Peptides against a protein of PDB entry 3T6J. Designs and how they scored, part 300

Target 1, 375 residues: chain A of PDB entry 3T6J
Amino acid sequence: PIVESYIGFIESYRDPFGSRGEFEGFVAVVNKAMSAKFERLVASAEQLLKELPWPPTFEKDKFLTPDFTSLDVLTFAGSGIPAGINIPNYDDLRQTEGFKNVSLGNVLAVAYATQREKLTFLEEDDKDLYILWKGPSFDVQVGLHELLGHGSGKLFVQDEKGAFNFDQETVINPETGEQIQSWYRSGETWDSKFSTIASSYEECRAESVGLYLCLHPQVLEIFGFEGADAEDVIYVNWLNMVRAGLLALEFYTPEAFNWRQAHMQARFVILRVLLEAGEGLVTITPTTGSDGRPDARVRLDRSKIRSVGKPALERFLRRLQVLKSTGDVAGGRALYEGYATVTDAPPECFLTLRDTVLLRKESRKLIVQPNTRLE
Target 2, 372 residues: chain A of PDB entry 3T6J as posed
Amino acid sequence: PIVESYIGFIESYRDPFGSRGEFEGFVAVVNKAMSAKFERLVASAEQLLKELPWPPTFEKDKFLTPDFTSLDVLTFAGSGIPAGINIPNYDDLRQTEGFKNVSLGNVLAVAYREKLTFLEEDDKDLYILWKGPSFDVQVGLHALLGHGSGKLFVQDEKGAFNFDQETVINPETGEQIQSWYRSGETWDSKFSTIASSYEECRAESVGLYLCLHPQVLEIFGFEGADAEDVIYVNWLNMVRAGLLALEFYTPEAFNWRQAHMQARFVILRVLLEAGEGLVTITPTTGSDGRPDARVRLDRSKIRSVGKPALERFLRRLQVLKSTGDVAGGRALYEGYATVTDAPPECFLTLRDTVLLRKESRKLIVQPNTRLE

## One batch from the design tools (peptide; made by RFdiffusion4, then SolubleMPNN)

Design b2_p27_4_s2 (from b2_p27_4, 16 letters changed)
Fold by OpenDDE base, seed 3:
Structure b2_p27_4_s2 (fold): chain B 375 residues (1-375), chain A 27 residues (1-27)
Amino acid sequence: as target 1 above (375 residues)
Amino acid sequence: VRYVLEEPTTSVVADTSFVYGPFVAGR
């Protein structure tokens, strides 16, 4: 089998400023069967990018076909094993030189094993469906997240010579209807400008891309889902996200008004966006567990995903991208931190829900990495 | 010769789906 590896300062999630990478490395083998699905996704990527809710002027000028491989990890050295990776993590390099995507398939497979009786915060009617489709929906989400999430969008830049990578006279901000008023100057980067929110903001954008594009029939077809199965995968993917948004509260520290995990913060933001959409799309109901202690249930109305959820996510995702492209830190921070704020305000009472989440917290996952054998 | 991957094992299951994204170092 083909062996892949990398080593170095890769991810900066542990840096409060999102700049300093943690040293990590892995050795993995290619899963050819799953990689074939991602290759089909790559083949459709250029077209799918056009489905994203921003003008072509806010997308990369030239699509650079990336590699996308499903990997089974043999050894991973780091603070945690991701489900997917998009590298390099530098937008300028991604935009001009390209990137590579990987899905850590066996990590996902292990993470999917959940006992029904221990599955928290879901309606009973959703549990079996969730268990059945969590894995497949994750494959879809990871693929979209990496390839079309992190792999999408353009940064407006003025180089050291004063030249712009966009036409200042013709490019219009779709949110304001005006010409572009801000951009990245020479030496400025996504992380340097957006700093403390950069990582989580980008993860939120990528996750949102996943949710948004998973609604596209071509995407589901690529992964082998049709008809009712496709709809179930969509439903479970969205359900998982809203559930994750609730679970995310574990990683918020009220005393410090701080998030300890960028992805979880991102998922909470998405939950807030979908809650704001209203119309019964998402409901979180405090309940009492069988043990007599506080519990909660997340309900997602399947019938309102396209009619209510998609438009809400579309608007939000477009705003994320526009603010990112233009380097509008003030606007971006206001938007993102607004949704990332955790209070105890009704009706959600998120701080109270956090207590419930902590009460129902499951034990930490530990992955024992596999060996190979000869046959 | 065919190499076959053994099934990975995990202790305690919690929902932790981490997907790494881009970080751009600045000034």
Scores: peptide ipSAE 0.051, ipTM 0.558, DockQ to the pose 0.188; fails the geometry check
Fold by OpenDDE base, seed 5:
Structure b2_p27_4_s2 (fold): chain B 375 residues (1-375), chain A 27 residues (1-27)
Amino acid sequence: as target 1 above (375 residues)
Amino acid sequence: VRYVLEEPTTSVVADTSFVYGPFVAGR
């Protein structure tokens, strides 16, 4: 077997300032079959990057081929086990050596344990499709999220010598039609500038990239889906995201007006974007469960994903990237916090929905370390 | 010859709360 591991102070999600890493470590075995899919994705990455909704001037100047591997985790020590990882977190190493992406395959497989009768907030007609395609859709989303989400976009920088990594005279901001008016100065980083929203904002961008690019036929082909299967995977991926946006309310603390989980906040933001698109794309309907207690149903109109959802997501994703590239913290914060705001305003009444989400919350899931045997 | 991971002793229902990889600075 091919064994991979890492250990150290790596992730900074739990640091309010996004600087200090928490101690984490794992030992994993490479899943060769699943890794092959991600390798095909890597092979197409340079071309797929061109499909993202921003000018080439807002994309990385040079493509560096990363490594992408699917891992079955034997042991994981940390505050939480992820579905995917993009490392290293050191910018200098990333630029000189490239980066590695991993999908924690057996972590994703835990999702298969979802029982139909316990699946919340979906229509009955969607439950079977959801159960069938949740795993495959996760593979697609994680792959895109890591490789083309976190792996995409350029930051405009002025170095310590005063030189710019972009042509100030010719590069145009696609949102304003004007020349670039802001950038990162020497010593400034994404985290230092965007601070409290940096992690969630970036996760939102990465998730949005996943949703956006999963609509591309080549992506689904890489993962081995064609025809009706491909469309179902797309549908379930989008459905899963909008459902996740609702579930995300669990991680919002109204009393403190804050989010406790960056990824879930990101998913809520995406839900808000897609709700704003209107035209019946996404509908959340409060209902009464069989127990007589509050419930809810999320509906996604499959036929409107490309016609309504994609354009809305495109515009939003482009705005995220442009604001990120230009270091426009004020604009970025205004945009992101606007969508991340949770109120009880009609028609959604999100605070009320949060009560429903909490009411329907399942018991905390415990991921137990697997044993391995030779066969 | 292959390595097989045994199922957890307790069934776990996974949701979409999974965490992904960290931010990587762009060029």
Scores: peptide ipSAE 0.040, ipTM 0.405, DockQ to the pose 0.183; fails the geometry check
Fold by OpenDDE base, seed 2:
Order: C-alpha cells, then sequence, then structure tokens
Structure b2_p27_4_s2 (fold): chain B 375 residues (1-375), chain A 27 residues (1-27)
C-alpha cells in the first residue's frame, strides 16, 4: 500500500494563542478509490475559487494545484483525530508554495456513525435523511473545507523591503469601498496577529466556504450527486452544521467565557449568523423529551437555504475574508467575538440551551484503530 | 496480493461532526 505519515508540532488548536503546535503524528494508507473524487475536486478548484464571494484581488494571485488524498489512518498520536487536514498551516506558504490536503476517510466513518435512537435535537422527519446523507455530506464538506476553505484567500503583505503584494492604488475593499488601509507587515502572520481567535476564525471561514460552495451544482456533481440526491446532500450538510452549532455549546465554559474547541466555536458562530438571517431559516425550539426533561429541536427550512441562508453566509464569509486579508484584527475580533458570544438573552437563551445540550450529551467516541491483513 | 484494511470501530457512538480536537473525534 501507499503509506503516508506526518509527525511534529503541527496543529495549534490547543494553544490559547493559536500559534504553538501540538505534537501530533499519524501513519496512514492511501485509499485510492476515495481519493478519486477529491482529485476531481482539485481539478475544478481553480474555477470554484472564483465562486467565492470576494474579489479576485482577495484571492491567491496564482492557483497552485494541491495534492488531495484520502487516507485511512492506521495509527494516530495526539489529543484528537481530525477528519481532514490542510497543511502547511501558514497562510503565506499556502499562497506562495502550495498546500496538501488529506481526508482521513476512516475517521470520517467514525464521525458520521450515528444510531437513530441516539440522534438528538433533530425533528423526527429529518432523522432518516440525516442518517442516510450525513456521510456523503461530510465528504463534500470536508473536501470543500480543506481544499477551498483553508486553501483560499490572500493575505495582503508588505515585505521587509516595503513592497506590497497588491496594488494599493487599484485594490478596493469591498466592504468599505475604500482602498486597502491595513495589511500584514514583515514578520506578521495570520496567527500572530489574530492570536486567540485565529484558529476558530479560520475554521469558521473554512466551514462557511463548505456550506457556501456545496450549493454549487458542479460540486455535487463531482461527488456524484444529482437531482434530488444533490438537494438532500445540501440539506443535510446545512442541517448538520446548524445542529453542530447547537451541540457546540457543550464546549463553551460560561465561567471563563471561553471556548474549548475551535471548530465548535466556529460552528456556533455560523449558527448565529444563520439565526440572524431570520425569516424562519433556522429555528431552535426548546421542548420536553419523552423522559419529561428538557430537550430541543433544530429545524432548518430547506426552501430558504438558497434564498435566505446563502446571502447571509455570503455576506458573512466575505467579511471574514476581507478582514483576514487586510489584517484587520480589531474588525475581525469585533465581528467574530460578537457572534461567538454566548448569553442567555432572548429569544435564543443560549445558556439555557446549553444546559439542555449538556443534559442530552453523549459520551465521546473512542476509535479503535484498524489493522491491515493480506488478502 | 492486496492489503485489506480492517474497519475501525468505536466503543461508544456519539453525536459528532468532523473536527480536529480531543473531544470530538478520536480517543
Amino acid sequence: as target 1 above (375 residues)
Amino acid sequence: VRYVLEEPTTSVVADTSFVYGPFVAGR
């Protein structure tokens, strides 16, 4: 088999400042069959990048074709196992040298394995669709998240010699209508500037890219979905995200006003964005479970994904990118922390919902790592 | 000769999404 591995101080999710890597490593085997669809996605990446809601001037100057491989993990050492990886984690290198993507296929399988009776916070009518399409939708979301999420966007930089990697006279900030007023100076990086919010912010951007681009027919076609199936995959992907936003409350510590998981914080932010969009797109309803204890239901109106959800996400995603590109930490922090704030204010009463989430919480999954055999 | 990968199993199935982190997927 084709074996891939990595080891070192790679991911910084456990660093409060989002900078210092955690020691991590894996050994994995290439899944050739599963890699094929990601290769097709790579082949379309340059075109799909143009579909993202920011001007080309805020995108990479040159598309660098990345590798994208599906891997089956044999062994993993670290605090947790991701479903996907985009490396390197340095945006400057991503835009100048390129990047590699991997999908940890067998980890994904674990991630989407759910029993109907244990599936919380969904309407009964959605459970069967959710179970059916969660896996396929995860494939789509991971592919987009890694390749076109983490793999997209440009940082505006002034180098040590004072030269800019953008035309100061012609590039316009689409949010302000003005010329670019801020950028990264020599030695400044995404992580160094945005620090405590860098990881979660970037994950939020990547997740948003996934949701946004999964609406594109070409994307669904690449993954082999058309017609009603494609629409169901889209629906379940969005449904999963809004549900995840609710589940995310488990990872919030009210006493410390902090989040313990960057991705979950990101998903909560997305939930807040979609709730803010209103118009019945997303509804979270407190209920009473069959056991007489608090419960909740998340409803996503399928018919409003494109009409309400997409525009809301578009605006939000563009703002994320523009603030990232320009190194506008103040603006970025204000935006992101605003959506990441958890209070008990009506109508959502998120802190109360958190209690419900905790009440309904299941034990974390424990993966038993596989072996290989000859056949 | 081909190598066949055994499927991983979980001791507990919980509601999760795809993420990196100690509390979502993995050990």
Scores: peptide ipSAE 0.047, ipTM 0.577, DockQ to the pose 0.206; fails the geometry check
Fold by OpenDDE base, seed 4:
Structure b2_p27_4_s2 (fold): chain B 375 residues (1-375), chain A 27 residues (1-27)
Amino acid sequence: as target 1 above (375 residues)
Amino acid sequence: VRYVLEEPTTSVVADTSFVYGPFVAGR
């Protein structure tokens, strides 16, 4: 088997300042079959990037082709096991030497291994489909999230010599219709400028890219899904996201008005965007469980994903990118924090729903590291 | 020779919701 490993102080998600890396290491085996799908995705990346809802001027001038591999993790040392990883995390190395994307395939399978009777917040009619496709759909999502999410978009920069990496005279902000009025100056970075919202904002952008591009037939084909299967994968991917947005409430602390998990905050934001789209696309209905306690059901209208969901997500995703590219912190914060706000306002009553989410909290997943055997 | 991955046993996992990936600055 092809073995991959890494070790070091790599991820800084647990650092309140986002600067100190946490020790992490893994040993994994390459899943050749899934890796081949990701390679096809990489091969199509330049074309797929053009499908994203921003002008080419807001996309990287030249796509740097990364490696993308699906890994079955044998052992993982760290505080948490991610579903996907992009490394290295140093900008200079990523730009000059390249980078690698990995999907931890078997981790995804375990993470969502829930018995049907314990699967919360879904309609009964969706549970079997969800169980069937949650893994494959998330493979698609992770692939898009890493490669075309984090791997997309351009930052407008003025360097130390005063030169711009964009034409100030010709590049137009698609949201305002005006010339670009803000950018990153020398020494400014995404993280330094957007600070407390940077991580979650970027995750939200990447997740949104996944949802948006998974609608593209070519993407599904790359992953081996066609016809009804492709549609089911799309449906379950979107359903999983809206469900995740509800589950995300667990990670909100009302007393502190803060989120404790960047990805979950991002997923809640996406839920809010899709709820705002209206037209019956997403419905969250408070119910009473068989135990007599509060429950809830999330419903996603499959028939409205393309007609209602896609346009809503398109507009939102474009705004995310434009604000990111232009370094418009004020606008970005206003947009993102607006959607990330959790209140008890009708009709959703999210704080009340949060109580329900907490009542229905699933047991923490435990991952026992697998072995390999010779046949 | 074929290696077959066995099903994982239950161990402690902090969170599998993380999808780590820094953005790649484009110019």
Scores: peptide ipSAE 0.052, ipTM 0.561, DockQ to the pose 0.220; fails the geometry check

Design b2_p27_4_s3 (from b2_p27_4, 13 letters changed)
Fold by OpenDDE base, seed 5:
Structure b2_p27_4_s3 (fold): chain B 375 residues (1-375), chain A 27 residues (1-27)
Amino acid sequence: as target 1 above (375 residues)
Amino acid sequence: VRFVLTEPTSSVPADTSFVYGPYVAGR
């Protein structure tokens, strides 16, 4: 088998400023069968990048064909096991040198296991569909998240010699209608500028890309879904995200106004964006469980994903990218922290919902060791 | 040969959301 490994100071989630890497390592075996799906996605990446909701001037100047591999993990040393990886974790390198994507396939497979009776916060009518399509939809999401999320977007840079990687005279900020007024200077990086919000912000952007592009028929075809199945995959992917946004509240510490997990913060932000879109797209309803204790239900109107959800996400995602590209930390922080704020204000009453989330908390999945089986 | 990660038998299956998403880091 083909063995993949990496080791070093790679991920910065444990750094409050998102800059210093945690020592991490894994050993894995390439899953050729699963990798084939991602290879098809890679083959369409250049075209799909054009579907992203920002001007080409805010996208990478040149498409660099990445590698995308599904991995079965044998061992993983770190504070958390990711579902996917996009490396290197430097935007400046990603846009000039390229990148590699991996999906930790067997990690996902383990995570897919959910008992229907223990599945929280979903409408009863959605549970079977959710269970059926959670895995496939997540594969789609991870692929898009890594390849076209983390793998997309341009940083406007002025190098040490004063040269710009964009035309200052012709490039227009789509949000302001004006010329570009800010950029990354020599020595400045995404993480150094955006610091405390950098990791979560980027995850939010990547997750949003996944949701946005999973609506594209070509994406679904690549993963082998057509007709009603394709629509169900879309629905479950979006449903999973809004549910995740609710679950994210577990990782918020009200006393410190602090998020403890970057991805979950990102998912909460997306939930807030989709709630703000209104029009009945997303509804969170406090309920009473069969045990007489607080519960909640998340409802996503599938008929409004394209009409309400997509435009809302489009606008939000474009803003994320524009602010990232221009190095507008003030604007980016204002936007992101605004959506990341957790209060108990009606109608959502998120702090109260947090109590419900904690009450209904599922046991954390603990990965003990790999088990080998013959095919 | 396939490799599958195992968890404690007493554990409750967790949502994929609790398997951390793609890692990102910066220099």
Scores: peptide ipSAE 0.033, ipTM 0.564, DockQ to the pose 0.204
Fold by OpenDDE base, seed 3:
Structure b2_p27_4_s3 (fold): chain B 375 residues (1-375), chain A 27 residues (1-27)
Amino acid sequence: as target 1 above (375 residues)
Amino acid sequence: VRFVLTEPTSSVPADTSFVYGPYVAGR
């Protein structure tokens, strides 16, 4: 429809247990022009899903072509306005009934207004490039995140009749080389089983899918980027993610050992994964700002994204999916909480960096939603 | 009759990092 809306208990990010949805709603207008890229992405989705680093047995049995629409939000009621949406938020329904994706285009557009002088934690040489390509890279990331992130992967389930949605004798866990040893039982869901880490874990998986697949030439082509532009979009997308991982420290509460924002926690985890990869891929350097106070710089080596970053992300993303598919809460929690742990251990000294992040914190952002006029 | 959206505004650069749900935009 030309005008789209939804209302209800949808997102559970405010629930510590990831189960209870926050009541939200929006009214939006379809942006047909901006939807074209996402339509092309949908057309390629089935093939792109095969590029994800898990066996087909861990992917949905049947590809259900989703809708993907760019929306301009007129009004959004909730704690925050997302950049993209994938609904429903139930993996079982996504597998059997399909899903719908939306990109909130005008929300993304507002994010493009970054002042160079206020841009923190980037090297000077990266700032102009970052400003130029942040928007386009966001479009790529959101599209991949929603469609191929949240829209990918299979949960292994035993139904109420005892039947499995996978062949227990032939399906092999790629991480262990063994048969599948765990699954979701009737009544168990992703959220109920993984509880406190479910939301952030899923966001991390989706973000990782975005970073991983944005390296695929077909993806950049779909979005209209070629040659040097395509490489710049890739670079800025990855750069934005590692920067976001640093910024994420704002949302960590050391006293409670708790994260206050699922997406930011996810981005920190990705930063940790890429830092662990080593080889100079990502470097965070404490510095002194022009004001004489602590600052920091994040550097991403462009030349190492494919050689170092991609393999690291591949391994991590595969592990995320395998643990999710098999309902291995213990393994999943160990993996995810391990990367989500914030300490002051060298060389990164993240707790110290957190102080720097807080010191350089930007003013609270406020989005003023648009109206319509006759023309 | 054609309806046209007004330009969205923000007091500060939008940080899409504060999204609830499967919606994440990078800061």
Scores: peptide ipSAE 0.053, ipTM 0.596, DockQ to the pose 0.237; fails the geometry check
Fold by OpenDDE base, seed 4:
Structure b2_p27_4_s3 (fold): chain B 375 residues (1-375), chain A 27 residues (1-27)
Amino acid sequence: as target 1 above (375 residues)
Amino acid sequence: VRFVLTEPTSSVPADTSFVYGPYVAGR
């Protein structure tokens, strides 16, 4: 088997300021079959990057072919195990030197392993479909999230010599219609500038890229889905995201007005974006469970994903990228924190929903180091 | 090489039991 490993101060999720990396490491074995799918995705990455909703001037100047492998992790040392990894985490290095992507396949398997009777917040009619396609949809989402999410976009930089990596005279901010007014100075990084929102913001961008690009037929084809299967994968992927946005409320602390998990905050933000789109795209309905206790149902109108969801996500995703590229912390914080705000305002009454989410809280999953055998 | 995963359990420390990434609840 092909063995991969890494070790070092890598992820900054544990740092409130998103700056200091936590020491982690893993040993894993390459899953060749799944890696082949990701290689096909890599082969299409340059073209797919052009499908993202920002001008080429906000994308990397030169496409650097990355590595992407699916890994079955044997051991992982750290405070948390990721479903996917894109490294290095420095955007400047990503755009100039390249990056590597990995999907932790067996971690995903644990993540999506759920019994039907324990599946919360979905309509009965969606449960079987959800169970069937959750795994495959995760693969698609992780691939897009890592490769084209974390692997996309350009930071506008002025170097120590005063030179810009963009043409100040010709590059236009698509949101303002004006020339670029802000950028990263020498020594400034994404994490250093955006600080407390950096991790969650970036995860939100990456998740949004996944949802947005999974609508592209070529993406589904790469993963081996066509026709009705492809549409089901898309539906389940989006459904899973909106459900995750509801589940995210577990990780909000009202008393402190803070989020305890960057990815879940990101998913809540996406839920808010899609709810804001309106037109019946997403509906969260408080219900009463069979046990007589509060429950809820998330509904996603499949027929409105492309007509309502995609445009809403497109606009939001573009704003995320533009604000990131220009180092506009004020604008970025205003946008992101706005969507990340949790109140009990109608119609959603998120704080009330949070109580329901907590009431229906699922058991925490532990990943134990897997056993291996030769067969 | 075939990998076998153990069954999930809730009896773990919160600081080491969470999984982060797409569609994973980080507890």
Scores: peptide ipSAE 0.058, ipTM 0.594, DockQ to the pose 0.155
Fold by OpenDDE base, seed 1:
Structure b2_p27_4_s3 (fold): chain B 375 residues (1-375), chain A 27 residues (1-27)
Amino acid sequence: as target 1 above (375 residues)
Amino acid sequence: VRFVLTEPTSSVPADTSFVYGPYVAGR
């Protein structure tokens, strides 16, 4: 088999300031079949990038064809095993040299292995559909997240010589209608500027790209879904995200007003965005479980994904990108932290919901044994 | 040959997927 590995200080999620990498490493085997699937997405990446809700001036100047490989992890050393990876983590290198995307396929399989009777916070009518399509929807989301999420957008930069990587006279901020008024200076990076919110903010952007682009007909075709199946995959992908936003509350520490997991914070933010969209798109209803204790149900109106959800996400995603590109930390922080705030304000009463989430918390899965199978 | 990650028990569900991405550094 084709073996891949990496090792080093790679991910900075455990750094409160999002800068210092954690030492990690893995050994994995290439899943050729799944890799081929992602290569089809790569082949369409340049076109799909144009579908993102920002002007080309906010996108990378030149498309660099990345690699995308699905891996079955044999061993992983680190604080957590990701489902997907985009490397390197340096924007300048991504834009000038390229990048590689990796999906850890067998991690995904473990992640979505849920028994129906233990599946929390979903309506009964959605459970079977969710179980059926969670895996496929994850493939779509991870692919889009890594390739077109993390792999999209540019930072406006003034280099050490004073030169700009954009035309100051002609590039217009789509949010303000004005010329670009802020950028990254020499030595400034995404992490250095956005610091405590950088990781989660970027993950939120990437997740949002996934949700947004999964609505594009070509995307589902690339993944082999058509007709009703495609619609179900879309629905489950969005449903999973809003559910994840609720589950995310587990990773919030009210006493410290902080989040302990960047991705989960991102998912909560997306939930808040979609809740704000209103019109019955997303509904979280507190209930009473069969045990007589608090429970909750998340409902996503399938018919409103495109009409209500997409526009809301479009606006939000564009704003994320614009603020990121321009290095507008104040604006970015205000936007993101606003949605990341957890209070007990009605109608959602998120702190109360958090108690429910914790009450219904499932045991943490331990990834301990690699098992080799012949297929 | 496929490597499958396993857990100690089959009764424990996991609905959370963590997709790790890059930290975009400035130019």
Scores: peptide ipSAE 0.024, ipTM 0.561, DockQ to the pose 0.141; fails the geometry check

